# Peptides against a protein of PDB entry 6RO1, part 25

Target 1, 216 residues: chain A of PDB entry 6RO1
Amino acid sequence: LGKEIEEYIHKPKYCLPFLQPGRLVKVKNEGDDFGWGVVVNFSKKSNVKPNSGELDPLYVVEVLLRCSKESLKNSATEAAKPAKPDEKGEMQVVPVLVHLLSAISSVRLYIPKDLRPVDNRQSVLKSIQEVQKRFPDGIPLLDPIDDMGIQDQGLKKVIQKVEAFEHRMYSHPLHNDPNLETVYTLCEKKAQIAIDIKSAKRELKKARTVLQMDEL

## One batch from the design tools (peptide; made by RFdiffusion4, then SolubleMPNN)

Design b1_p11_2_s2 (from b1_p11_2, 4 letters changed)
Fold by OpenDDE base, seed 1:
Structure b1_p11_2_s2 (fold): chain B 216 residues (1-216), chain A 11 residues (1-11)
Amino acid sequence: as target 1 above (216 residues)
Amino acid sequence: EIPFSYTLYKK
């Protein structure tokens, strides 16, 4: 459900109006999670679809992200990598395709006008950390409907399902149970067993189908 | 040092 919401919000037609300088955004590229960064600017690039020759504009957002120091040494030739959890890292302006934005915050920071000095970039990291301290339950997200104005009925249905799920979760008698972690672990194990049984049944069915074909 | 400042934008 969260991924389904993400598929809407990262679309240029919805998110571009909110990509102002200072906007907090999350960036994720495949296995690389950069966490929260700050929008510096965005640009539209002309692109031609290789198969149709149709113009498909690419939107690139420059985001100030916490990067590994190793990625800085090779920044001219290699893609930036996120800082390791135990690493301080260094804030760098990274060009990011808009579809790699996994979240957009309602929070917008005032950022230094000149981000060339390392100290100015690192000051923004301190600001992000201060915002995180002020929001212990997580940095607030833009509401896709109320803030972003997305009218898509598919999204509305997804949100309604999320809200209904959350309501059931928080109203459940076990929610305040001190043994909740144990119960969740047991439920996860049960769910995994159910997946494994389903997989095993599929493999058995395939094996039987192959055996039947070999007997013909 | 630029003081920490942020605003909440809904629009």
Scores: peptide ipSAE 0.027, ipTM 0.681, DockQ to the pose 0.800
Fold by OpenDDE base, seed 4:
Structure b1_p11_2_s2 (fold): chain B 216 residues (1-216), chain A 11 residues (1-11)
Amino acid sequence: as target 1 above (216 residues)
Amino acid sequence: EIPFSYTLYKK
């Protein structure tokens, strides 16, 4: 359900108006979770689809992200990597495709005009950490309907399902169970197994489709 | 101490 909401939010037609300098955003690229960063700039790049010749604009957002120091050394040849949990890391401006934004906050920070000095970039990290401290339950998100104005009926249905699920979860008799932590751990394992089964079924279906194409 | 102020933007 959270992923389904993300699929709407990261669409350029919805998120671009909110990608102003200072906006807090989460960035995730496959296995690389950068966590919260700050929008610095936004650019539209002309792109042409190779097969159709159709204009498919690429939207790139420059985001200040906490990167590993190793990524700094290899920045010319390798993609930036998130800082390890045990390191401070270094804030860098990273060009990010808009579809890699996993969340958009209602919070905007003032950022230094000159981000070339390391101290200015690191000051932004301190600001992010202060925001996180002020919001112990998590940095506030833009509401996709009320704040972002998304009118898509599919999204509304997803949100309704999330709200109904949350209501059921919090109203569940086990919510006050002293064994709740054990039950949650078991439920998470069960949910992970269900995801793994679903992924395996998808891969099996793909493999069968490939085999059918080779037999044609 | 907050090094930079922040604001909540809602549309």
Scores: peptide ipSAE 0.028, ipTM 0.702, DockQ to the pose 0.643
Fold by OpenDDE base, seed 2:
Structure b1_p11_2_s2 (fold): chain B 216 residues (1-216), chain A 11 residues (1-11)
Amino acid sequence: as target 1 above (216 residues)
Amino acid sequence: EIPFSYTLYKK
């Protein structure tokens, strides 16, 4: 259901009016989750489909994202990658296709006018982290109907299903079980451990590949 | 202290 909502909100016809400088957005590119970033600017690029000659405009949003330092060293040749969970990372302005926006917040930050200095970019990360602390249940999202004004009947049906599911979940007698928070925390911890194990296995595989190349 | 102010989008 959340993914179905995402398929609506990331469409340029709906999201472009809300991509003002300072808007908090989530960016996800395939397996790379950048988390929350801040919109700096957006541009429309003319694109011609090679097979049909049809004009298919590409919308690129410049988003200040927390990137791995390794990806920044190769930024001229390689796409930026998200900072690892244990890495500090560096805030970098990354051009992102609009369809890679997984969420749009109702929150807008004031951003420095000059983002060339690293300190100015890192100050924005501190601001994001402070917003996250103020919203322990998550950074508030734009409502796709009430805030974004999406009139699509398909989306309305999805929202109704989500609301009905949430209502059933919150009305369930087990929702008031004090152990539920413990179970959720344990599930999140288990999910994080699973991600960390998968990451560690990938790093071990890369390290072994590098060691094998040095032994050859 | 939040170094930069933020605002909520309100209609």
Scores: peptide ipSAE 0.027, ipTM 0.690, DockQ to the pose 0.540
Fold by OpenDDE base, seed 5:
Structure b1_p11_2_s2 (fold): chain B 216 residues (1-216), chain A 11 residues (1-11)
Amino acid sequence: as target 1 above (216 residues)
Amino acid sequence: EIPFSYTLYKK
């Protein structure tokens, strides 16, 4: 469900009006999660699809992200990497394709006009951390319907399912259980085991089918 | 030092 919502919000048609300087956004590139960064600006790049000759505009957002210091040394040849959890890292302006935005916050920061000085970039990290302290349940997201004005019926159905799930979760007797975190961890393990059993049963069925074909 | 400031965007 969360991934299905992401597929809507990162579309340029919907998100571009909200990519103002200072907007908090999450950036994820495959296995690399940069976490929360701050929009500096965005640009439209002319791109021509090599096979069709059609103009497919690429939207590039410059995002101030916490990067690994190791990746910065190699920045001429390698893509920036997220800072490790135990690393201080360094805030860098990274050009990001808009479809790599995994979340957009309702929070917009005031940012320095000049981000060339390291101290100005690091001050933004301090601001992000202060926002995170103010929102212990997570940085608030833009509502895709009410804030972003997305009218897609598919998204509305996804949101309704999320709301119904959340309502059931918060009304569940375990919600007030002081051991809830432990119970969730056990439930996740149980769910993983159930997936593994299903996969093993499927493989066993395939193997039996092959053996039966060899006996005929 | 640039002070922390933010605005919540609500329509």
Scores: peptide ipSAE 0.027, ipTM 0.692, DockQ to the pose 0.881

Design b1_p11_2_s3 (from b1_p11_2, 4 letters changed)
Fold by OpenDDE base, seed 4:
Structure b1_p11_2_s3 (fold): chain B 216 residues (1-216), chain A 11 residues (1-11)
Amino acid sequence: as target 1 above (216 residues)
Amino acid sequence: DIPFSYELFEK
């Protein structure tokens, strides 16, 4: 289910507006999990599909990632590799295809203008670690529907399945609780309140966006 | 507005 969500969020039509400098993103390339990195820039590359001659633009995002020191040595010939858990590693700007983004955070960091000095790159790692300390349950994600504005019905169905699964998992230990109905009612009320808050925030955001556009 | 919930400045 998580992978199914990723298939939506990494699409350029959805994620590009959120790839501003300083945005926290997760990068995963096959077996290589880089974890959280920071967007530096993105670029659109012209690509022509060999079979159709159609223009299929490639989107490359430059992401500051924690890489192994060995990757530094082989950077000219080999793809960057993530730092080992026990390794400090070194932060490097790595060009990444946009579809390799596994998650996008609502968090943005200030980044140094000059990332050539190693100290400037390593300062960003310290900032990531500070964010991780502030969010022990995980760095907050952009909501694909509310924040990213994805309207795809397939995604909505996936999310509904995830929510239903989570609900079942949490309810299962409670099946022997005589207060199950009370717990369910409380959970439903909390879920409804969360939806209502989310809808209200969306309306407020739309209203602000309209006001800002009218002031322009 | 682009969703932005948290900004951390370099210390």
Scores: peptide ipSAE 0.032, ipTM 0.705, DockQ to the pose 0.082
Fold by OpenDDE base, seed 1:
Structure b1_p11_2_s3 (fold): chain B 216 residues (1-216), chain A 11 residues (1-11)
Amino acid sequence: as target 1 above (216 residues)
Amino acid sequence: DIPFSYELFEK
């Protein structure tokens, strides 16, 4: 179900309005999970479909991502690789095809105007980590219906199935299966997280407050 | 030190 939602949100017709500088996005390319990064900008590139000659625009988003230092030493032709879990890594601006965005957050950071200095890029990593600390249950996602305005009936059916599943899980606590308790605690956490995210989003939307912290 | 600041943008 999560993958089905992802197939909608990464479409340019839905996500482009939300790719403002500072937007938190999650990037995944095949087996490479970069985790959360920050949008710097996006561009439209002209592409011609090889078989039909039809114009098929490619959308490229520049995302500040935590990359392996080893991948940066290799030639300008090699794709950046995500930092290893135990590696500090280095924040780099990476051009990413829009369909590789696996998630889009409701959170938007204020970023340095000049990202050429390494210290400015690394400061953004500290900001991401601070957001993660504030949201221990996960960085809040844009709602595909309420925030992104996706009207696709297929997506609505997926959401209804998720809601119905969550409701059934809450109404019929399967008492004795420890694996179900883990799934229920994960789903209760996820649903409580979703409710807390919706409530926190509603409160923050009402407040339109810029949270600024001087000490990181 | 660049201050940490963020907003929640809902459309």
Scores: peptide ipSAE 0.046, ipTM 0.714, DockQ to the pose 0.627
Fold by OpenDDE base, seed 2:
Structure b1_p11_2_s3 (fold): chain B 216 residues (1-216), chain A 11 residues (1-11)
Amino acid sequence: as target 1 above (216 residues)
Amino acid sequence: DIPFSYELFEK
């Protein structure tokens, strides 16, 4: 269910308006989870499908991501890899295909204008970590319907199924089906993400109110 | 208006 929502939100039709500089996004490439990064910019590239000759535009978003230092040494020949949990890593601007965005946050950061210095890139990591501290239940996501304005009936059905599943999980302890646990863990993570989105939207409304109060 | 719920400015 969570992956099904992801299949909607990473479509250029829906996500491009929200890929402004400073937007927090989560990047995952196959087995490589980069976690949360920050959008720098995006570009449209012309692509010709080799089999049909049809023009299929590729959207590339430059995302500041925490990368392994080992992968950076080979950056001319190899794709960047995420920093290991035990390493510091280094923040790098990585070109990412838009469909590799697994999540989009309602949070935007101010980013340095010049990201060439390592210190400026690493300062953004500190900002991400500060946001994570402010949101202990997870960085708030954009609501695909209320925030992103996705009108697709398929998505609405998926969301309804997630909500119904969450409601059933909390109201009816279903039997220990081990296949349900994996779906439950994914749905609990996304349900908790959806509840955390509602809670984090409430907290962001409160935090925006606090930021507006600090500007008064 | 594109939803912008929280902005953190670098000090």
Scores: peptide ipSAE 0.031, ipTM 0.704, DockQ to the pose 0.083
Fold by OpenDDE base, seed 3:
Structure b1_p11_2_s3 (fold): chain B 216 residues (1-216), chain A 11 residues (1-11)
Amino acid sequence: as target 1 above (216 residues)
Amino acid sequence: DIPFSYELFEK
């Protein structure tokens, strides 16, 4: 179900409006999980399918990602690789196909204007880590319906199934399936995250309202 | 208006 939601949110028609500089996004390429990065910019590239002559627009987003230092040496010829868990890594601006975005956060960071210096890129990593500390249950996600405005009936059905599943998990005593405890813990965390997102949205709305009222 | 639910500024 989570993967089914991802299939909607990574579509350019839905996600492009939310790919502003500073937006937190999660990047995954097959087996390579880069985790959370920060959007720097995006561009539209025309790809000519050699056989159809049809121009399918490819969208590329430049994302600051924590990359392995080993991959940087060969970066001219090889794709960037994510930093190992125990590796410090280095923040680099990586061109990412938009469909490789696995999640989009409601969080937007301030980013340095000049990302050429390594220190400026590394400062963004510190900011990501600070956000992660503030959200121990996970970085808040954009709501695909309420925030992203996705009206697709297929997505609505998926969300309804998720909600119904979550409701059933909370309403029925978890029978002794050891796998249910893991799923339940994940659902509880997700529910808590949803509450925290809602609270953070309210606080931000209040802060924006206060800022707007102070500017009026 | 693109909804932002949270914005963090580096201090």
Scores: peptide ipSAE 0.040, ipTM 0.692, DockQ to the pose 0.097

Design b1_p11_2_s4 (from b1_p11_2, 3 letters changed)
Fold by OpenDDE base, seed 1:
Structure b1_p11_2_s4 (fold): chain B 216 residues (1-216), chain A 11 residues (1-11)
Amino acid sequence: as target 1 above (216 residues)
Amino acid sequence: MIPFSYELYEK
């Protein structure tokens, strides 16, 4: 359900009005999770669809992200990589395709006008960390309906399902059970066994089908 | 050092 919401919010028609300088955004590229960064600017690039020749504009957002120091040495030839958990990293302005934005915050930082000095970039990391301290339950997200004004009925249905799920989860008697972790582990094991049974049944069906073909 | 400041998006 969270991924379904993400597929709406990262669409240019919805998110572009909120990509002002200083906006907190979360960036994820495949296996690379950069976490929270700060929008510096965005640009529209002309692109032509290879199959139709139709103009399909690409939107690139420059985001100040915490990158590994190793990736910076090769920045001319290699894509930026996120800092390792135990690494301090370095804040760098990285051009990011808009569809790689996994979250958009309601928080907008005041950022230095000149981000060329390393100290100015690193000061923004301190600001992000301060925001995280002020929001221990997580950095607040833009509401896709109330803040972003998305009127898509599909999104509304997804949100209603999320809210209904959350309500059931928090109202469940086991929610405050001190043994909840044990119960979850047992439920996870049960789910894994169900997957294994389903897999075994599929393999048995394949084996039977092969045997029937060999007897023909 | 630029002082930490932020705003929340308000309607």
Scores: peptide ipSAE 0.147, ipTM 0.764, DockQ to the pose 0.909
Fold by OpenDDE base, seed 3:
Structure b1_p11_2_s4 (fold): chain B 216 residues (1-216), chain A 11 residues (1-11)
Amino acid sequence: as target 1 above (216 residues)
Amino acid sequence: MIPFSYELYEK
């Protein structure tokens, strides 16, 4: 169900309006999970379908991502790789196809105008880490319906199924199992997290302010 | 992923 929601979110017709500089996005390419990065800009590339001659525009978003130092040595010819968990890594601007965005946050950071200096790029990593500290239960996501305005009936059905599934999980008689207090505490934490995310989203939406790096 | 030819498009 989460993957089905992702299939809507990463469509250009839905996500492009939210890919402003400083927007937090999660990038995943097959087995490579880069985690959270920051949008720098996006571009539309003219592409012609080889078989039909029809214009099929490609959308590329430049995302500041934490990359492995090893991948940077070969960056001229090889695709960037995510930093290993125990690796410091280095923040690099990486061109990413829009469909590789697995999540879009309600959080938008102020980023340095010049990202050429390593220190400026690394400062953004510090800001991401500070955001993660502020949201221990996860960085708040844009709501695909309420925030992104997706009106697709298929998505609404998926969301209803998720809600029904969550309701069934939370209503299941296993509620009386003491071990489910842990799952319920996790689920109540998840629900409280969802509420806290909604409240934090509302506050962020009300603030309409790009989070400044100095306020992080 | 498209290979990194970053010209930072300075607007």
Scores: peptide ipSAE 0.023, ipTM 0.610, DockQ to the pose 0.040; fails the geometry check
Fold by OpenDDE base, seed 5:
Structure b1_p11_2_s4 (fold): chain B 216 residues (1-216), chain A 11 residues (1-11)
Amino acid sequence: as target 1 above (216 residues)
Amino acid sequence: MIPFSYELYEK
């Protein structure tokens, strides 16, 4: 169900209005989870479908992501890889196809004007980490319906199923369901989305205070 | 020093 929601969110017609500089986004490329990064900008690329000759525009978002230092050595020819859990990594601006955005946060960060210096890029990582500390239940997500304005009935049905499933899980913990692990994995993805929405709504009510931290 | 600030999306 989390993947089904993602299939709506990553569509350019829905997400492009929210891809402002500083927007926190989660990037996944196949098996590579980059985690949370920051939007720098986006561009439209003209694409022609090879079989029909129809114009199918591609959207590329430049995202500041924590990358493995090993992958950066070959960055001219190879795709960047996410930093390993045991490494510091390095923040790099990576061109990402918009459909690889797995989540969009309600959070928008201040970012340096010049991201060429490594120190400026690494400062953004510190900012992401500070946001994560402030949101221990997870970085808040944009609500697909309330914030993003998605009117698709299919999405509404998916959300209703998620809510109904969560309600059942809270009301009747499936203590004896042998499929608990599969249900929990689906529930953790769902619960993360729902927790992210609820935490976002709670923190939105609190965070009317522009936290200007003068000293990082 | 780069100031740390963030905003949350509001309608």
Scores: peptide ipSAE 0.301, ipTM 0.858, DockQ to the pose 0.684
Fold by OpenDDE base, seed 4:
Structure b1_p11_2_s4 (fold): chain B 216 residues (1-216), chain A 11 residues (1-11)
Amino acid sequence: as target 1 above (216 residues)
Amino acid sequence: MIPFSYELYEK
């Protein structure tokens, strides 16, 4: 179900209005999980479909991502790779196809106007880490329906299934259902999405409280 | 030092 939601949120018609500078986004490219990065800019590139000759615009978002130092050495020729967990890494602006956005946060950071200095880029990493500390249950996500305005019935059905599953999981201790394992893998994905949506809603409430505390 | 600040999307 997480992947099913991703199939909606990464569509340009839904996500582009939210890709403002400073927006937190999660980037995943196949096996490479960059985690949370920050939108710097996006661009529309003209592309022609090879089979039909029809115009198929490509949307590229420049995202500040934590990259491995090895990727920096080969940055001219090779795709950036995420920093290893034990590696400090370096924040780099990476052009990312919009469909590689796995999540979009409700959080928008203040970012330096000039990201050429390494210190300015690394300051953004510190900001991301601070946000993560403030949201121990995960960085809050945009609600695909309420925030992003996605009206697709398929998505609504997915969300309803997730909510129904969560309700069942909390109302009935799943401990007694023998189909738990197969349900668990699908339900871990579903539960993760539901947790992500519900966590996003809860964390949005917490974040508003934190913002209110900072304004007091 | 760039101050840490963030905004949340509000409808």
Scores: peptide ipSAE 0.293, ipTM 0.853, DockQ to the pose 0.668

Design b1_p11_3_s1 (from b1_p11_3, 8 letters changed)
Fold by OpenDDE base, seed 1:
Structure b1_p11_3_s1 (fold): chain B 216 residues (1-216), chain A 11 residues (1-11)
Amino acid sequence: as target 1 above (216 residues)
Amino acid sequence: MPAKYTLHKTP
């Protein structure tokens, strides 16, 4: 469900109007989570599909991201990597394909006009951290329907499912139960035992089938 | 303090 919503949000036809300078965006590339960065600009690159000759425009967003200092030294041979949790890192402008945007915030920062000085880039990191402190439950996202105007019926059905699951979760009698963790752990143990019994029954059935084949 | 960020709900 959450991933299905992300697949709508990162589509150029929906997100491009919101990729203004200073917009907070979250960037993920496979296993590399850069977390929250700031849009600097975007560009359209002409691309041609290899099999159809059809114009397939690539959209590249320049995002100011917290990168590891090690990856920036190797930038001629390697892609930028996210800073480690305990690393200060360095804020760098990284060209990112629009489909690697995992989230878009309703928050827009004021950014320095010149991002060439390291101090100007690092001032933006301080601004991101200040926003994160003000939103302990998470940086507010653009609503895909109300803010982004996405009228897709598939997306509406996904959102309705999320809301129905959230409502069921919050209305559940155990939601505020102080024993919820204990009950959850007991349910996990019960589920594991049921898997183990199902495995053992499959092995016993295989062993019986082999014995019956040796008697024929 | 100048708001270092705006909640731009894009109109």
Scores: peptide ipSAE 0.020, ipTM 0.549, DockQ to the pose 0.566
Fold by OpenDDE base, seed 4:
Structure b1_p11_3_s1 (fold): chain B 216 residues (1-216), chain A 11 residues (1-11)
Amino acid sequence: as target 1 above (216 residues)
Amino acid sequence: MPAKYTLHKTP
């Protein structure tokens, strides 16, 4: 569900109008979570699909991200990596494909006009941290319907499912139980055991089917 | 202090 919403939000037809300089965005590339960064600019690049010859425009957003100092030293050979939790890191402008934007904020920062000086880039990190302190429950997101105007019926059905799951979660008697963490951990273990039993039963069925085919 | 950020409500 959350990933299905993300797949709508990062579609160029919906997100491009909101990728203005200073917009807060969250960037995630596979296992690399950069967290919150700031849009500097975006560009449309002409790309040709190798198999169809069709023009498939690539959208690249330049995002000011907190990178590890190690990845910046190796920038000729290695992709930028997120700064470790305990690392100060360095703010760097990183070209990011639009589909790597996991969230778009309603918040837009004032950014320095010149981002070439390290101090100007690092001032933006202080501004992000100031925003995070003002929003302890998380940086506010653009609403895909109300803010972004997405009329897609698939998205509306996904949102309605999320809301119905959240409502059931918060209305559950265990939601305020002081033992919720213990009960949750036991439920996860039980669910995992049920998956493992289902897997083992499938493998046993396959093995029996193979043995029956070798006897014919 | 001047707001370092704006909640851009889409006009």
Scores: peptide ipSAE 0.017, ipTM 0.525, DockQ to the pose 0.585
Fold by OpenDDE base, seed 2:
Structure b1_p11_3_s1 (fold): chain B 216 residues (1-216), chain A 11 residues (1-11)
Amino acid sequence: as target 1 above (216 residues)
Amino acid sequence: MPAKYTLHKTP
């Protein structure tokens, strides 16, 4: 279900219009969770499928990500790695395939015009952290229907199944089992996050607000 | 220029 929704969002037809400079995106590559980064640019690369000769366009997004300083030293031989939770890391522009974008936010940041200076890249990390503080329940995601305009009947059925599963999970008479509180609190947090996303989306749709983070 | 690190999914 969540992965099926993600697969729809990752379709270039739907996500590319939202991959504008300053868009917050979450990047995950297998076991490597980079967390939230900022779109700098995107490019379409012509690729040819080795087996069919068909043009399979690769979509590459340049994302400003928090990388470990160690992986940046070894960059000639190793892929960038996410900074450890306790590590400050360094913000680096990383080309990412669109299917590695695990989330797309409704939030867009102002980014410095020149990202060559380290200080300008690190200022964007401060801006991401400030957004995370403003959204303690999580950075608001784009709605695949209301924001992205996806009219796919498969997606609508998946969302209806999620809503029906969430509703069944909330309506389940296990409201009274004390050992379910931990799983229920995680599920309640997840669906309260979904409801609060839906509420915050109604308010954000009223406010055409590019969150101008004023230069602090 | 900052080195562009490509995140490829390993096949």
Scores: peptide ipSAE 0.006, ipTM 0.463, DockQ to the pose 0.027
Fold by OpenDDE base, seed 5:
Structure b1_p11_3_s1 (fold): chain B 216 residues (1-216), chain A 11 residues (1-11)
Amino acid sequence: as target 1 above (216 residues)
Amino acid sequence: MPAKYTLHKTP
């Protein structure tokens, strides 16, 4: 469900109007979670698909991200890496493909006009941290329907399923149980064991079918 | 200079 919503948000026709300078966005590249950054600009690059010759426009967003100081020293040879949790890091403008934007916030910050000075970039980090303090439950996201105006019936059905799951979660007697994390971990282990039993039963069925074919 | 937080909720 969350990933299905992200796939709609990543579509350039929906997200590009909201990729304005100062928009908060979350960036994730595979295992590298950069967390929250700020949009500086976006560009459309003409790309030609190597296999079809079709013009597939690549959308690149310049995002001010908290990078590790180690990765910035090697920036000529290595991709930027996220700052470690305990590392201050350095704010750097990183070109990011639009599909790597895991979230888009309703919050838009004022950004300095000149981001060449380190102090101007680090001032934006302080602004992000202040927004995070103001929203302890998480930075508010753009609503795909109400804010982004997405009229897709597939998305509406996904959102209605999320809302119906959230309503059931919040109405559940265990929602306010102080042992909820322990119960959740036990339920997750139980679900994993049920998957493993289902896998083992499928393998045992395959093995029995092979033995019956060798006896004929 | 303190960054002026314009939380403009643009409607």
Scores: peptide ipSAE 0.011, ipTM 0.505, DockQ to the pose 0.351

